Peptides against a protein of PDB entry 3KDP. Designs and how they scored, part 39

Target 1, 230 residues: chain A of PDB entry 3KDP
Amino acid sequence: PFLIFIIANIPLPLGTVTILCIDLGTDMVPAISLAYEQAESDIMKRQPRNPKTDKLVNEQLISMAYGQIGMIQALGGFFTYFVILAENGFLPIHLLGLRVNWDDRWINDVEDSYGQQWTYEQRKIVEFTCHTPFFVTIVVVQWADLVICKTRRNSVFQQGMKNKILIFGLFEETALAAFLSYCPGMGVALRMYPLKPTWWFCAFPYSLLIFVYDEVRKLIIRRRPGGWVE

## One batch from the design tools (peptide; aimed at target 1 I165 I167)

Design b2_p21_2_s1 (made by RFdiffusion4, then SolubleMPNN; from b2_p21_2, 16 letters changed)
Fold by OpenDDE base, seed 4:
Structure b2_p21_2_s1 (fold): chain B 230 residues (1-230), chain A 21 residues (1-21)
Amino acid sequence: as target 1 above (230 residues)
Amino acid sequence: SEKLFEEYKKLMEKKREELLS
């Protein structure tokens, strides 16, 4: 999200503190979950052809897959961001390059896509309105990421949900999102306006997309062992 | 959750100026 912010020069979609919360809250738990996850049945029964090469290739493929998932997560966040701004009169195309004027407190006549002028205060309000939904969207999409991390080859339906640590991770992320969204004072401290409950569902299509992506990937892996999509 | 949202929204509106400061 920060990279897109820099490249596109759009209004800041997510605060720095919130980004840190994502990094610490959502990335730590998966690592712990994986550390305590039992080996997949197929992995335990699989003998590597070349332990050295297979390990290196596997690490690269895993990194690539999770990188792709991360891209889907980012897209989900930005989707929510653009939806909110569009509902407030700023279409995505109009946001490109707008950051400079957007952040200038001395410009009080920034026009939206419909020619309406926005004061600095009004712009900052709508910006801060985007922060919470963006964060929550990332968390919701991260749910799918956590679930798919449980297994690499087997379908989620085959492996099942047995890792209590993973379940705890899902709970923790949800609790963190709720805390940051609804706890008094957090909105002021983090410049995150309260989130309407309906916005929690905005990310669900992207969560589903991650599941579909992962299941298709795993299906290909099962049918073509040693493929480059592992 | 909706009631909580509305309550928190009111609180945030009261402190809106602080957010923008």
Scores: peptide ipSAE 0.024, ipTM 0.548, DockQ to the pose 0.028
OpenDDE base, seeds 1, 2, 3, 5: peptide ipSAE 0.020, 0.021, 0.018, 0.020; ipTM 0.547, 0.551, 0.511, 0.485; seed 1 fails the geometry check

Design b2_p21_2_s2 (made by RFdiffusion4, then SolubleMPNN; from b2_p21_2, 17 letters changed)
Fold by OpenDDE base, seed 4:
Structure b2_p21_2_s2 (fold): chain B 230 residues (1-230), chain A 21 residues (1-21)
Amino acid sequence: as target 1 above (230 residues)
Amino acid sequence: SEELERKYKELLEEKRKELLE
C-alpha cells in the first residue's frame, strides 16, 4: 500500500500508525498460529527427494503464492479507498499525481473530478475517512489469508477449522479492528473515523477471490504432485 | 492544525451520531 502511494502519488490511504497496528497487531497472532499448527499429514509423510533443491524451490513457490495473495489483499484495500474517494468526488484517475497538492496546506482550492474546490481541512477529513475502511478491509481479507495458510495442499473443506489458535487469531484481528474503529477517543488519536458496518462487506469479494485462488492452486497441486505450482 | 483537529472532532461526533441512528 505504501509503495503504491509513492509510485502513484495519491493521497495516503492508510495512516502510519494504522499500518503499524496491522504489522504488529494483526500479523503476530497469525504467525504464532502457524508456528503451533500441526503439520498436514501429507506434508509430514512426504520425504524430499532432493532436500536442497526441493526445499529451495518449495520456499520460492510458497513465497510467490503468498506474494500473490498479498497483492489481492492490497487491491482490496485500495478498492475500498477508491470507492470512498469517488463517493466524495475524487475519481481514481484524478487522484494520480494529486498527492503534492493534496498535502499542501496552503492550497485550498484543489479541485475534485467535478470541479469542486476542497480546502486543506476538507481534504484531510476525506483522507482520514479512508483510513478506517482501508484498515478493516485489510483485516477482512486477512481472514481468508489466515484460513488458507492453515493448509498447503489440502482443501480448507478437507482440513476443517480445528485449529483453536487460528480461530483466536481471527477473533483478535476482528476485535482489534472493532476497537480501533469504534472505541471513543481512538478515532481522534489515530485519525480514523468510525466505520459504518456496511463497509465491512466491501472486502468480501476479495476474500472470496483469495479463497478461490487458493483452492484452485491446491487443486492443481493435488492433481499434479511435484508440479511448478506447488 | 488546531482548526483541522476541531473539524475532525466535529465530524467524528457527527459520524458517531449517524452510527447510533
Scores: peptide ipSAE 0.119, ipTM 0.746, DockQ to the pose 0.032
OpenDDE base, seeds 1, 2, 3, 5: peptide ipSAE 0.095, 0.022, 0.018, 0.019; ipTM 0.722, 0.524, 0.482, 0.589

Design b2_p21_2_s3 (made by RFdiffusion4, then SolubleMPNN; from b2_p21_2, 17 letters changed)
Fold by OpenDDE base, seed 1:
Order: sequence, then C-alpha cells, then structure tokens
Structure b2_p21_2_s3 (fold): chain B 230 residues (1-230), chain A 21 residues (1-21)
Amino acid sequence: as target 1 above (230 residues)
Amino acid sequence: SEKLLKEYEELMRKKREELLS
C-alpha cells in the first residue's frame, strides 16, 4: 500500500502508525502461527526427506503465498479506499498526482472530479474516513490469511480451528480492529474516523477470494507436487 | 494544528455518537 502511495502520488490511504499496528499486531501472530505450524509439520514429516530441498520449497511456497496474498490484501484495501473517495467525488484517475495539492494546507480549492472545491480540512476528513475502512479491510482479509496459513497442504476443513494460536490470532486482530476503530482517542492518534458497521462487510468478498485462491493453490500443490507453484 | 485536531476530535465524537444512536 505504501509503495502505491509513493508511486501513484495519491492521498495516503493508510497512516504509517496504522501500518505499524498491522505489521506488529496482525502479521506477528500469523508469523508465529506459521513458525509453530512449520515446527509441527517438520515434526510430523519425520521421514527424512532431504531437509534442504524441503526447506527451500517451503520458503519459496511461503514467499509466493505471502506475496500473492499480500497483493490481494492490498487490492482489497485500495478498492475500499477508491470507493470511499469516489463516493465523495474523487474518481481514481483524478487522485493520481493529487497528493501534493491534497496535503498542502494553503490550497483550499482542490477540485474533485465534479468541479467541487474542497478545503484542506474537508480533504483530511475524507482521507481519515478512508483509513479506518482500509485497515478493517486488511484485518478481515487477514482472517482468511490466518486460517489459510494454518494449513500448508491440507484444507482448512481438514485441520479445523483446533490451533489455539490461530484462534488467539483471530481474536487479537478483531479486538485490535475494534479498538483502533471505536476506542476514543485512538481515532485521533491514528487519524481514523469511526467506521460504520456496514463497511466491515466490504472486505468479505476479498477474504472469500483469498480463501478460494488458497484452497485452489493447495489443491494444485497436492495434485502436482514439485510444480512451479511450490 | 491543535485547533484542527480539536475539530477532528469533535467531529469524530459526533460521528461516533451517530454510529451508536
């Protein structure tokens, strides 16, 4: 998300502090869960397959999976961002290169796609309105990621939610999202406005997409061991 | 600015109240 912000020079879709909260709060637990699951899978894979090749394959699989999942996650967040801005009169094409004028406090006549002039305060309000839905979208998509990460090769339906770490991760992410979205003072600190409950559902299609994508990916891996997807 | 932050805090408070109503 931050790279697209720099490259496209669009208004900031998500605050740096919020990104750090995601990285520390939502990515750490999945990483720990993956580490434990790798340990469990390595313990279960007691058959001496060449540990170097299996480790390299696992690292490549993890890298590819996280890369692809991260892209879908970012797309979900940006979709929410663009929808909110479009609803407020800023079409995606108009946002390209707008950051400089958007962030300038002295420019109070930034025009939207319909010729309406926006003050700096109005622009920041709509920007901060985007931050919370973007964050929530990421968290909801990460629910799918956590569930997916619990199973390297097996379907989520086969292993279930018996992993205490996964359940804890889901709870932590949800609690963090609720805390950051609705706790007084945190909204100001993180530059996020309170989110309408309806916006929580905007992420669900992307979570489902990731879930389906991973199940298909795992199915392909199971059917074609040693393919480029591994 | 502190003034802008206070205005945002008030706006967020109002929005929260609207969401909870």
Scores: peptide ipSAE 0.028, ipTM 0.583, DockQ to the pose 0.034
OpenDDE base, seeds 2, 3, 4, 5: peptide ipSAE 0.021, 0.017, 0.020, 0.018; ipTM 0.577, 0.517, 0.556, 0.554

Design b2_p21_2_s4 (made by RFdiffusion4, then SolubleMPNN; from b2_p21_2, 18 letters changed)
Fold by OpenDDE base, seed 4:
Structure b2_p21_2_s4 (fold): chain B 230 residues (1-230), chain A 21 residues (1-21)
Amino acid sequence: as target 1 above (230 residues)
Amino acid sequence: SEKLLEEYKRLMEEKREELLK
């Protein structure tokens, strides 16, 4: 998100504090969950042909897969961001390069895509309105990420959700999202305005996309063991 | 908690409306 913010020079879609909350608050428990998770039976029983090369290759492939998932997460967040801004009169194309004027408190006549002028305060309200749903979108997409991380090769349907720590992680992440979104004072303290419950559903297609992606990936791995997709 | 949430949303909306005037 931050990289796209810099490259595209768009209004900041997510506050730095919120990013820190994601990185530190939502990612730690999943990592712990994975650390305590018992390896799936197929992983445990697999004898590496060459432990050194196979480990390195697998680490790279896993990293690529998670990188792709992370990209989908970012796309989900930005989708929500662009939807909200579009609903407020700022089409995505118009946002490109707008950051400089957007963040200038002395410019009170920034035009939207329809020629409406926005004061600094008005713009900041819209910006801060985007922060919460962006964050929530990331959380919702991370639900899918957490669930798919449970298995390497087997389908989620085959392994089930037996990891209580994973469930706890999902709960904690959701609770954090709810706290940051709806706790009094968060709008002022974290620049996260309250989110309408309907916006929680905006991320669901992306969560589904991650599930489909992972299931297809795993299916390919099962059909072609040792392939580049593994 | 629901009442508090509703009140918070109301207050935030009122503030937003005030800033948008």
Scores: peptide ipSAE 0.025, ipTM 0.502, DockQ to the pose 0.027
OpenDDE base, seeds 1, 2, 3, 5: peptide ipSAE 0.024, 0.024, 0.024, 0.018; ipTM 0.511, 0.485, 0.506, 0.551

Design b2_p21_3 (made by RFdiffusion4)
Pose (drawn by RFdiffusion4):
Structure b2_p21_3 (pose): chain A 230 residues (1-230), chain P 21 residues (1-21)
Amino acid sequence: as target 1 above (230 residues)
Amino acid sequence: STVFLIIATVLLVLGVIYLFF
């Protein structure tokens, strides 16, 4: 978001104070939760790991959290900023520029895609209404994430969901977001504004894509263990 | 808004209950 905020001079989809709600808020518990994960094989049957090679974090990993499931999480994140604004007037393209004027506190008279003129606090209440649910489609996608960052070889149907804590992390993570968006306060404190029902289910095809993509990876590997995918 | 808060509370309670069993 902050990247395109520079590219397409677009209204900032995801705000800063909004970001210290992901890893400090929703994400904390779900992550703590993996540490409670049983194995995937006789680990005490493999030679010991080797401090030089096979590191904790590596090429093949960053190529995943950043290069892959990372992007698919954003395509879902933007897609609903694109919906929050068009369902409220600003049909996408009439966005490719606004910021310069948009962020102006004096230009209270800005054309949307119909003619309607918006003040400052009038449209910002929508910009923050844009954060509030980017902050969600992010939590929504992290369901499909917290469930494939669960295993690294086994299908979720081979390993199942016996992690009676990781599931809590879900119920928490999600509900925490709702509370962070409906309590009389989170708006005037965090730029968090209540959402309309239709609004939550945005990232859903995306969460389910992240999900399906990861499952198919693991399968390939288990069919071709030395092959390219692994 | 109150409905959403109730739903969220129910879900959280269900999560807590599930944690204990």

Design b2_p21_3_s1 (made by RFdiffusion4, then SolubleMPNN; from b2_p21_3, 15 letters changed)
Fold by OpenDDE base, seed 5:
Structure b2_p21_3_s1 (fold): chain B 230 residues (1-230), chain A 21 residues (1-21)
Amino acid sequence: as target 1 above (230 residues)
Amino acid sequence: VEEVLKEAKELLEKGRKLLEE
């Protein structure tokens, strides 16, 4: 997300506070919960053919899968960001290169895509309005990520939601997201303005995409053991 | 994701410091 911000020179889509909340609040408890997840029956039954080479390959593939999931999460966040800005009159093309003027406190006449002039204060309100839904989008996508990470090869439908700690983690991150999004004063304190509840649903297609992607991946792994997708 | 977020945070903080400067 930050790389795109630098390259495209767009208004800041994700605040520092939101990043901290993701790192400390939403990822830690779920990660711990995954450590207590029941070992896959297939992992326990498969003796590593070559402990050195097979471990390395598996670690690389896991790293790649997490990297891909993270990319889809970022895309979901940016989609929500662009939709909100477009609804406020800033089309994605117009945002390219706008950051310099956007962040300038002395420019109070930045034009949107429709010729409306925006004061610095108005622009910052819109920017901070984007921080919240970006965060919420990440949380919603993390629901799918956490669920799919319970297993490497088995379908979620086969493994089920047996880990109570994971379920608790999902509720915790959701509660945190709701608190940061709707608690009075968060706009001033955390630069996160309240989000309309309907915006939570903008992330659902991406969450579903991750879920489908991982289920298809796992299906391929089950059908072709030892393939490059493993 | 955590590493990317950490790097992004560090870069954001550096960027903010540069802008405040």
Scores: peptide ipSAE 0.005, ipTM 0.266, DockQ to the pose 0.019
OpenDDE base, seeds 1, 2, 3, 4: peptide ipSAE 0.006, 0.000, 0.000, 0.000; ipTM 0.265, 0.261, 0.263, 0.243; seed 1 fails the geometry check

Design b2_p21_3_s2 (made by RFdiffusion4, then SolubleMPNN; from b2_p21_3, 15 letters changed)
Fold by OpenDDE base, seed 4:
Structure b2_p21_3_s2 (fold): chain B 230 residues (1-230), chain A 21 residues (1-21)
Amino acid sequence: as target 1 above (230 residues)
Amino acid sequence: VEEVLKKAKELLEKGKELLKE
């Protein structure tokens, strides 16, 4: 998110505090849940043929998978960001290069895509309105990520949701997202304005996309053992 | 986890600096 913010010079899609809450709050419990995960049935049956090469290949593949999933997560967050700004009159094309004027408190006549002038205060309200939905979008996408990370080769449908810690992680992330979104004072303290419940659903297509992507990936791995996707 | 924690601390510090502005 931050790289796109710098490269595209767009208004800040996600506050630093919200980024921190994602990295610490939403990634830590998942990581713990994966550590306590029951070994995949296939992992228990197959000793690595070559522990050095298979470990390196596995690390590269995990890195690629996480990289691809992370890209889809970022796309989900940015989609929500662009939708909110578009609803407020700022089309994605108009946001390119707008940051300098957007963040300037002395410019009170920044035009949107429709020629409406926005004061600094109004712009910051819209920006902070984006922070909460972006955060929630990431949390919702992480649900899918957590579920898919449970297995390397087996479908979630084959292994099932037996990890209680994973389930707890999903609830914890959701509770944190709800707390940050709806607790009084979060708008002032965290610059996270209250989220309309409808925005929770904005991430669902991306969660589904991640889920489908991973299921297809796993299906390919199962059908072609030792392929480039493994 | 350690890298995430390190990045998180860096982000917290940057966040604190931005809040002072």
Scores: peptide ipSAE 0.006, ipTM 0.240, DockQ to the pose 0.022
OpenDDE base, seeds 1, 2, 3, 5: peptide ipSAE 0.000, 0.000, 0.005, 0.000; ipTM 0.208, 0.246, 0.236, 0.243

Design b2_p21_3_s3 (made by RFdiffusion4, then SolubleMPNN; from b2_p21_3, 15 letters changed)
Fold by OpenDDE base, seed 3:
Structure b2_p21_3_s3 (fold): chain B 230 residues (1-230), chain A 21 residues (1-21)
Amino acid sequence: as target 1 above (230 residues)
Amino acid sequence: VEEVLKEAKKLLEEGRKLLKE
């Protein structure tokens, strides 16, 4: 998100503190939970692989899969960002290159896509209004990501939700998201303004998309063992 | 946690300074 902010010179979609909250609060516990996930029932039944040839191929395929999931996750966040800004009069095309004027306190007449002038204070309010729903979107998408990462080949429905640490991780990241979104003072302290509860549901299509994507991928792997998607 | 939040706030302030430059 921050890279796109720099490259495209758009208003900041996600604050630095929010990124830290993701890294430390929402990603760490889930990552630990995955380390304690039980091996797939089929892994223990597989014959030993050639460590030289099979490891490199597997690492590349895993990296590609996680890269794709990460891209879908980012797209979900940016979708929410663009929707909020569009609802406030800033169309996506208009945001390109706008950052310089957007962040300048001396410019109080930045025009939106409809010719409405925005003061510095007004446009910062709308910017910070985007931070919270972006963060929440990431968390909701991470629900699916965490669940699908439990297995490489088996469906989530086959493996089940046996890892209590994973369940705790899902609870923790959700609780953190709720705290940051609704606790008084977070708007001032973290520049994350309170979010309407309805915005939690805006991320669900992307969470579902990741879930479906991974289930389809796993299905293909099961049908075509040794395929390029493995 | 409080220390992490303090550091996060510091980074935010530094980031804001960088954005103003």
Scores: peptide ipSAE 0.007, ipTM 0.246, DockQ to the pose 0.023
OpenDDE base, seeds 1, 2, 4, 5: peptide ipSAE 0.006, 0.006, 0.000, 0.006; ipTM 0.259, 0.268, 0.241, 0.270; seed 1 fails the geometry check

Design b2_p21_3_s4 (made by RFdiffusion4, then SolubleMPNN; from b2_p21_3, 15 letters changed)
Fold by OpenDDE base, seed 1:
Structure b2_p21_3_s4 (fold): chain B 230 residues (1-230), chain A 21 residues (1-21)
Amino acid sequence: as target 1 above (230 residues)
Amino acid sequence: VEEVLKKAKELLEKGKKLLEE
């Protein structure tokens, strides 16, 4: 997300605070859940016939899968960002290269795609209005990721402890998203303005896309064990 | 960045407390 912001010179879709909330809040609990699950998987998996090569292959395959899921998550966040800006008069094409003028405090006449002039304060309100939906989109897409992980793990792990950690992680992420989105003062403290409930649904198509992607991936793995898609 | 991190941690802790209540 931050790389696209730099390359495209668009207004900041995800603030530093939201990045920190993702890294410390939303990614930490899944990472802990994954660490516990890897520990349990290492207990239940027979030692690979070749511990060095088989672990490395599995780690690479998992890393590629998570990398692809992470890209879909980022695309979902950016989609929500572009929709919000388009609804406020800024079409995606107009946002390209706009960052310099957008962030300039002395330019109070930045035109949108319809010729409306936006003050610096108005632009920053719209920018900060995008941060919360972007964050929420990531959280909603992470639900799909966690459920995918659960279904992969439930097929391997009948043990109930992992399910509780995943459910707790989902609840914690959702509660954090709700708190950051609706708590008074978050706009000033975190530059996250309140989110309309309708924006939670904008992430659902991407959540579905991740489910479809994972099911297709599972089907490919089942049909071609040892293929590139592992 | 350190202040933002501190605030984020404080908010996370507050959020956790609210969830425990």
Scores: peptide ipSAE 0.005, ipTM 0.233, DockQ to the pose 0.063
OpenDDE base, seeds 2, 3, 4, 5: peptide ipSAE 0.000, 0.000, 0.000, 0.000; ipTM 0.248, 0.209, 0.179, 0.230

Design b2_p21_4 (made by RFdiffusion4)
Pose (drawn by RFdiffusion4):
Parts: C-alpha cells; structure tokens; sequence
Structure b2_p21_4 (pose): chain A 230 residues (1-230), chain P 21 residues (1-21)
C-alpha cells in the first residue's frame, strides 16, 4: 500500500498506526500458536541439520512469504479498498491522482465519479474506513495463512487440525479485529470505523485461493520429491 | 457436540496462554 501511495498517487489504503495492529495485535497469538505443532515424520530419523547449509530462514522460504502467498494476500487487500471506494462513489480510476488534492485540508470541494463534492473529514472518514477493512481482508487472508503455515509437507487432511490452540488464535484474531472496529472509540483512537456486513467477505475468494494454492504445492512435492517444486 | 468442542478449544487456548505468561 505505501508502495503504490507513491506510484498511482492514490489515497493511502493502509495506514501506519493500522500496521502495528497486525503483528502486535491480531497476529501475535496465531503465530505463538504454531510452536505447539506436532511433527510430520520421525524427525529423530534424519541426520542432524547442518549449521552452514539449510538455515532457519532461506531463499526457498522468502520466495514464499514474500514472492508468493505474500502477493496473493495483497491482491485481496487492495481489492476491497477498491470496493469500499466505488461502492461509495470513487470508481477506481478517478483515484489515480487524488492524493495530491485529496489530502488537502482546504480543497473541501472534490469531484468523485458522479459529481458529489466531499469535504475533508468527510472523505477521510472514508479513507480510514478504507484502512479499517484493509486491516481485515489482511486478518481474513491470515486464516488461510495460519492454516498452511501449519504444515510444510502434509496436506491439512493428512495432518488435520488437532491444534486446539491455533484454532483459538483464529477466533481471537478475527474477533479482536471486530472489537477493534465497533467499540465506540476505536475510530477516534485508531482510525477504525465500523464496517457494513457485505464488507467483511471481500478477501474471502482470496483467502480460499491462498489456501488452494498451498495445498497443491505440497501435493506436487509428495508426488515428485526431487522435482522442481520442492 | 460442536459447542463442547469449541469450549475445549477456548479452555485449552486460555490455559496455554496463561502457562505461557
């Protein structure tokens, strides 16, 4: 988001104070939760890991959290900023520029895509209304995430969901977001504004995509263990 | 049965976090 905020001079979809709500808020518990994960094989049947090679974090990993499941998380994140604004007037393209004027506190008279003229606090209360649900489609996608960052070889149907704690991280993570958006206060404290029902289910095809993509990866590997995918 | 399961999950989650801290 902060990247395109520079590219398409677009209204900032995800705000800073908004970001310290992911890893410090919703994300903390769900992550702590993996540490409770049983194995995937007789680990005490493999030679010991090798401090020089096969590191904790590596090429093949970053190529995933950043290069892959990372992007699909954003395509879902933007897609609803694109919806929050059009369902409220600003049909996408009439956005490719606004910021310069948009962020102006004096230009209270700015055309949308119909003619309607918005003040400052009037449209910002939508910009923050834009954060509030980017901050969701992010928590929504992290369901499909917290469930495939669960295993690295086994299908979720081979390993199942016996992690009676990770599941809690879900219920928490999600509900925490709702509370962070409906309590009389989170708006005037965090730029968090209540959401309309239709609004939450945005990232859903995307969460389910992240889900399906990861499952198919693992299968390939299990079918071709020396092959390219692994 | 489902609500028992949910209750288990919530109890275990809370206990695990309490032990963690």
Amino acid sequence: as target 1 above (230 residues)
Amino acid sequence: DFFDFVSDVLTDGIDALSDFF

Design b2_p21_4_s1 (made by RFdiffusion4, then SolubleMPNN; from b2_p21_4, 18 letters changed)
Fold by OpenDDE base, seed 4:
Structure b2_p21_4_s1 (fold): chain B 230 residues (1-230), chain A 21 residues (1-21)
Amino acid sequence: as target 1 above (230 residues)
Amino acid sequence: EEEKELEEIIKEGKEALEKLL
């Protein structure tokens, strides 16, 4: 999010407090869940062939997989951001370079893609309206990430969701997202305005994409043991 | 006062957004 903000000079899709809520609130429970995950039956039965090379390969592959998943996650967040801004009259192409004028409180006539003029206050409202949906999108995409991280090679359908800590993590993230989205005062305190329930569904295609990606990846690993995807 | 003004702007903006949505 922040890199795209700098490069494209677009309105900030996610506030600093919201970022902190993601990092501290949503990432910690997943990490704990993974730490208590039961051993994947195929991983634990195989002794490492070469402890030095297998660690390096595993670290590179984990880093690549997380990098790809993180990219899909970011795309999901930005999709939700662009949809909300487009519904408010700001098409993605018009947002490029708009940040300077957007953040200037003395400019009260910033035009949208349809020629409507927006006051500073109106622009800040729509900006802050993006924070909650972006956060919720990240949480919904993290559901998929949590579930796929449970297994390296086995399909989610084969391994199942037997980890109670994983289920608890999914519940906690969802409860936190709901709390931040709908609790009175969050609009002022965290600049997270209430979210229409329909916006929760904007992330689902990306969550599904992550699932499909990971299942395909795992299928390739199973069919080609020792391949570059392993 | 700035917080109250911001809350009023937020309220008006929400009402405007609710009318547009």
Scores: peptide ipSAE 0.014, ipTM 0.405, DockQ to the pose 0.015
OpenDDE base, seeds 1, 2, 3, 5: peptide ipSAE 0.013, 0.017, 0.000, 0.000; ipTM 0.375, 0.479, 0.259, 0.264; seeds 2, 3, 5 fail the geometry check

Design b2_p21_4_s2 (made by RFdiffusion4, then SolubleMPNN; from b2_p21_4, 18 letters changed)
Fold by OpenDDE base, seed 5:
Structure b2_p21_4_s2 (fold): chain B 230 residues (1-230), chain A 21 residues (1-21)
Amino acid sequence: as target 1 above (230 residues)
Amino acid sequence: KLKEELEEIRKAGKEALEKLL
């Protein structure tokens, strides 16, 4: 997210505090929960044919899969960001290069895509309004990611929701997201203004996409053991 | 309707910011 902000020179889509809340609050308990997830019966039964090479390949493939999921997650956040800004008069094309004028407190007449002038305060309110849904989108996508990460090869439907710690982690991150989104004073303390609850659903297509992607990946791995997708 | 709600959120955010600042 932050790299795209620098490259595209757009208004900041996600605040630093929100990033810290994700890294420390939403990811930690789920990661611990996954460590307690029962190893797939296949992981336990399949002795590595070559312990040195097969471990390295498996680690690389896991890292690539998580990298792809992280990209889809970021796309979901950016989609929500662009939708909110577009609804407020800033089309995505108009946001490119706008950051310099957007962040300048002395410019109070920044025009939107429709010629409406925006004061610095008005712009910052809209920006901080975008921080919340970006964060919420990340959390909603993480639901799918966490459920998917329970298994490497088996479908979620085959493995089921056995880990109670994972379920607890999902509730914790959701509660944290709700707290950060709707608690009074978060707009000032965290630069996260409250979001309409309906915007939580904006992330659901991306969560579904990740879910379908990984189920298809796992299906391919089951049908072609030892393929390049493994 | 969504525009109106965003405008209300914006108004509430502005009022909250004005109270702090």
Scores: peptide ipSAE 0.015, ipTM 0.347, DockQ to the pose 0.019
OpenDDE base, seeds 1, 2, 3, 4: peptide ipSAE 0.011, 0.000, 0.000, 0.000; ipTM 0.308, 0.180, 0.176, 0.267; seed 3 fails the geometry check

Design b2_p21_4_s3 (made by RFdiffusion4, then SolubleMPNN; from b2_p21_4, 18 letters changed)
Fold by OpenDDE base, seed 5:
Structure b2_p21_4_s3 (fold): chain B 230 residues (1-230), chain A 21 residues (1-21)
Amino acid sequence: as target 1 above (230 residues)
Amino acid sequence: SLKELLEEIIKAGLEALKKLL
């Protein structure tokens, strides 16, 4: 998110406090929950791999898969960001290069895509209105990520939802997202203004995309053991 | 309450789905 903010010179889509809430609040319980997940039924049935060469290759492939999932998460957040700004009169193309004027508190006549002028305070309200839905989008996408991370090869339908700690983690993330989104004072304390409940659904296509991507990946791995997709 | 918020989210989601279908 921050790299795209610099490259595109767009208004800040995600606040630093929100990033900290993701890293410290939402990711810890899920990470612990994965340690208690049941081993895949096929892990112990695999032929002995060369512990030096095959382990390194697998670690690289796993790292790439997580990198791809992270990119899809970011795309989901940015989609929500652009939709909110478009609803407020700022089309995506108009946001390119706008950051300099957007962040200048002395400019109170920044025009939207329709020629409406926005004060600094109005612009910051819209910006902070984007932070909460971006965060919520990440949480909703993380639901799919956590579910798919239960296994490397087996389908989620084969492994099932047996890990109660993982389920608890999903509820904890959702509760935290709801708290940050709707608790009075979050706009002042965290610069996270309340969002419309409809914004929770903006991430669902991306959660589905991650789920489908991982199921297809796992299907390929099952059909071609030792392939490049592992 | 958190329960009321979740119910409102679910309701809004169902309405959005009804509009999409």
Scores: peptide ipSAE 0.006, ipTM 0.265, DockQ to the pose 0.030
OpenDDE base, seeds 1, 2, 3, 4: peptide ipSAE 0.000, 0.005, 0.000, 0.000; ipTM 0.248, 0.256, 0.245, 0.196; seeds 2, 3 fail the geometry check

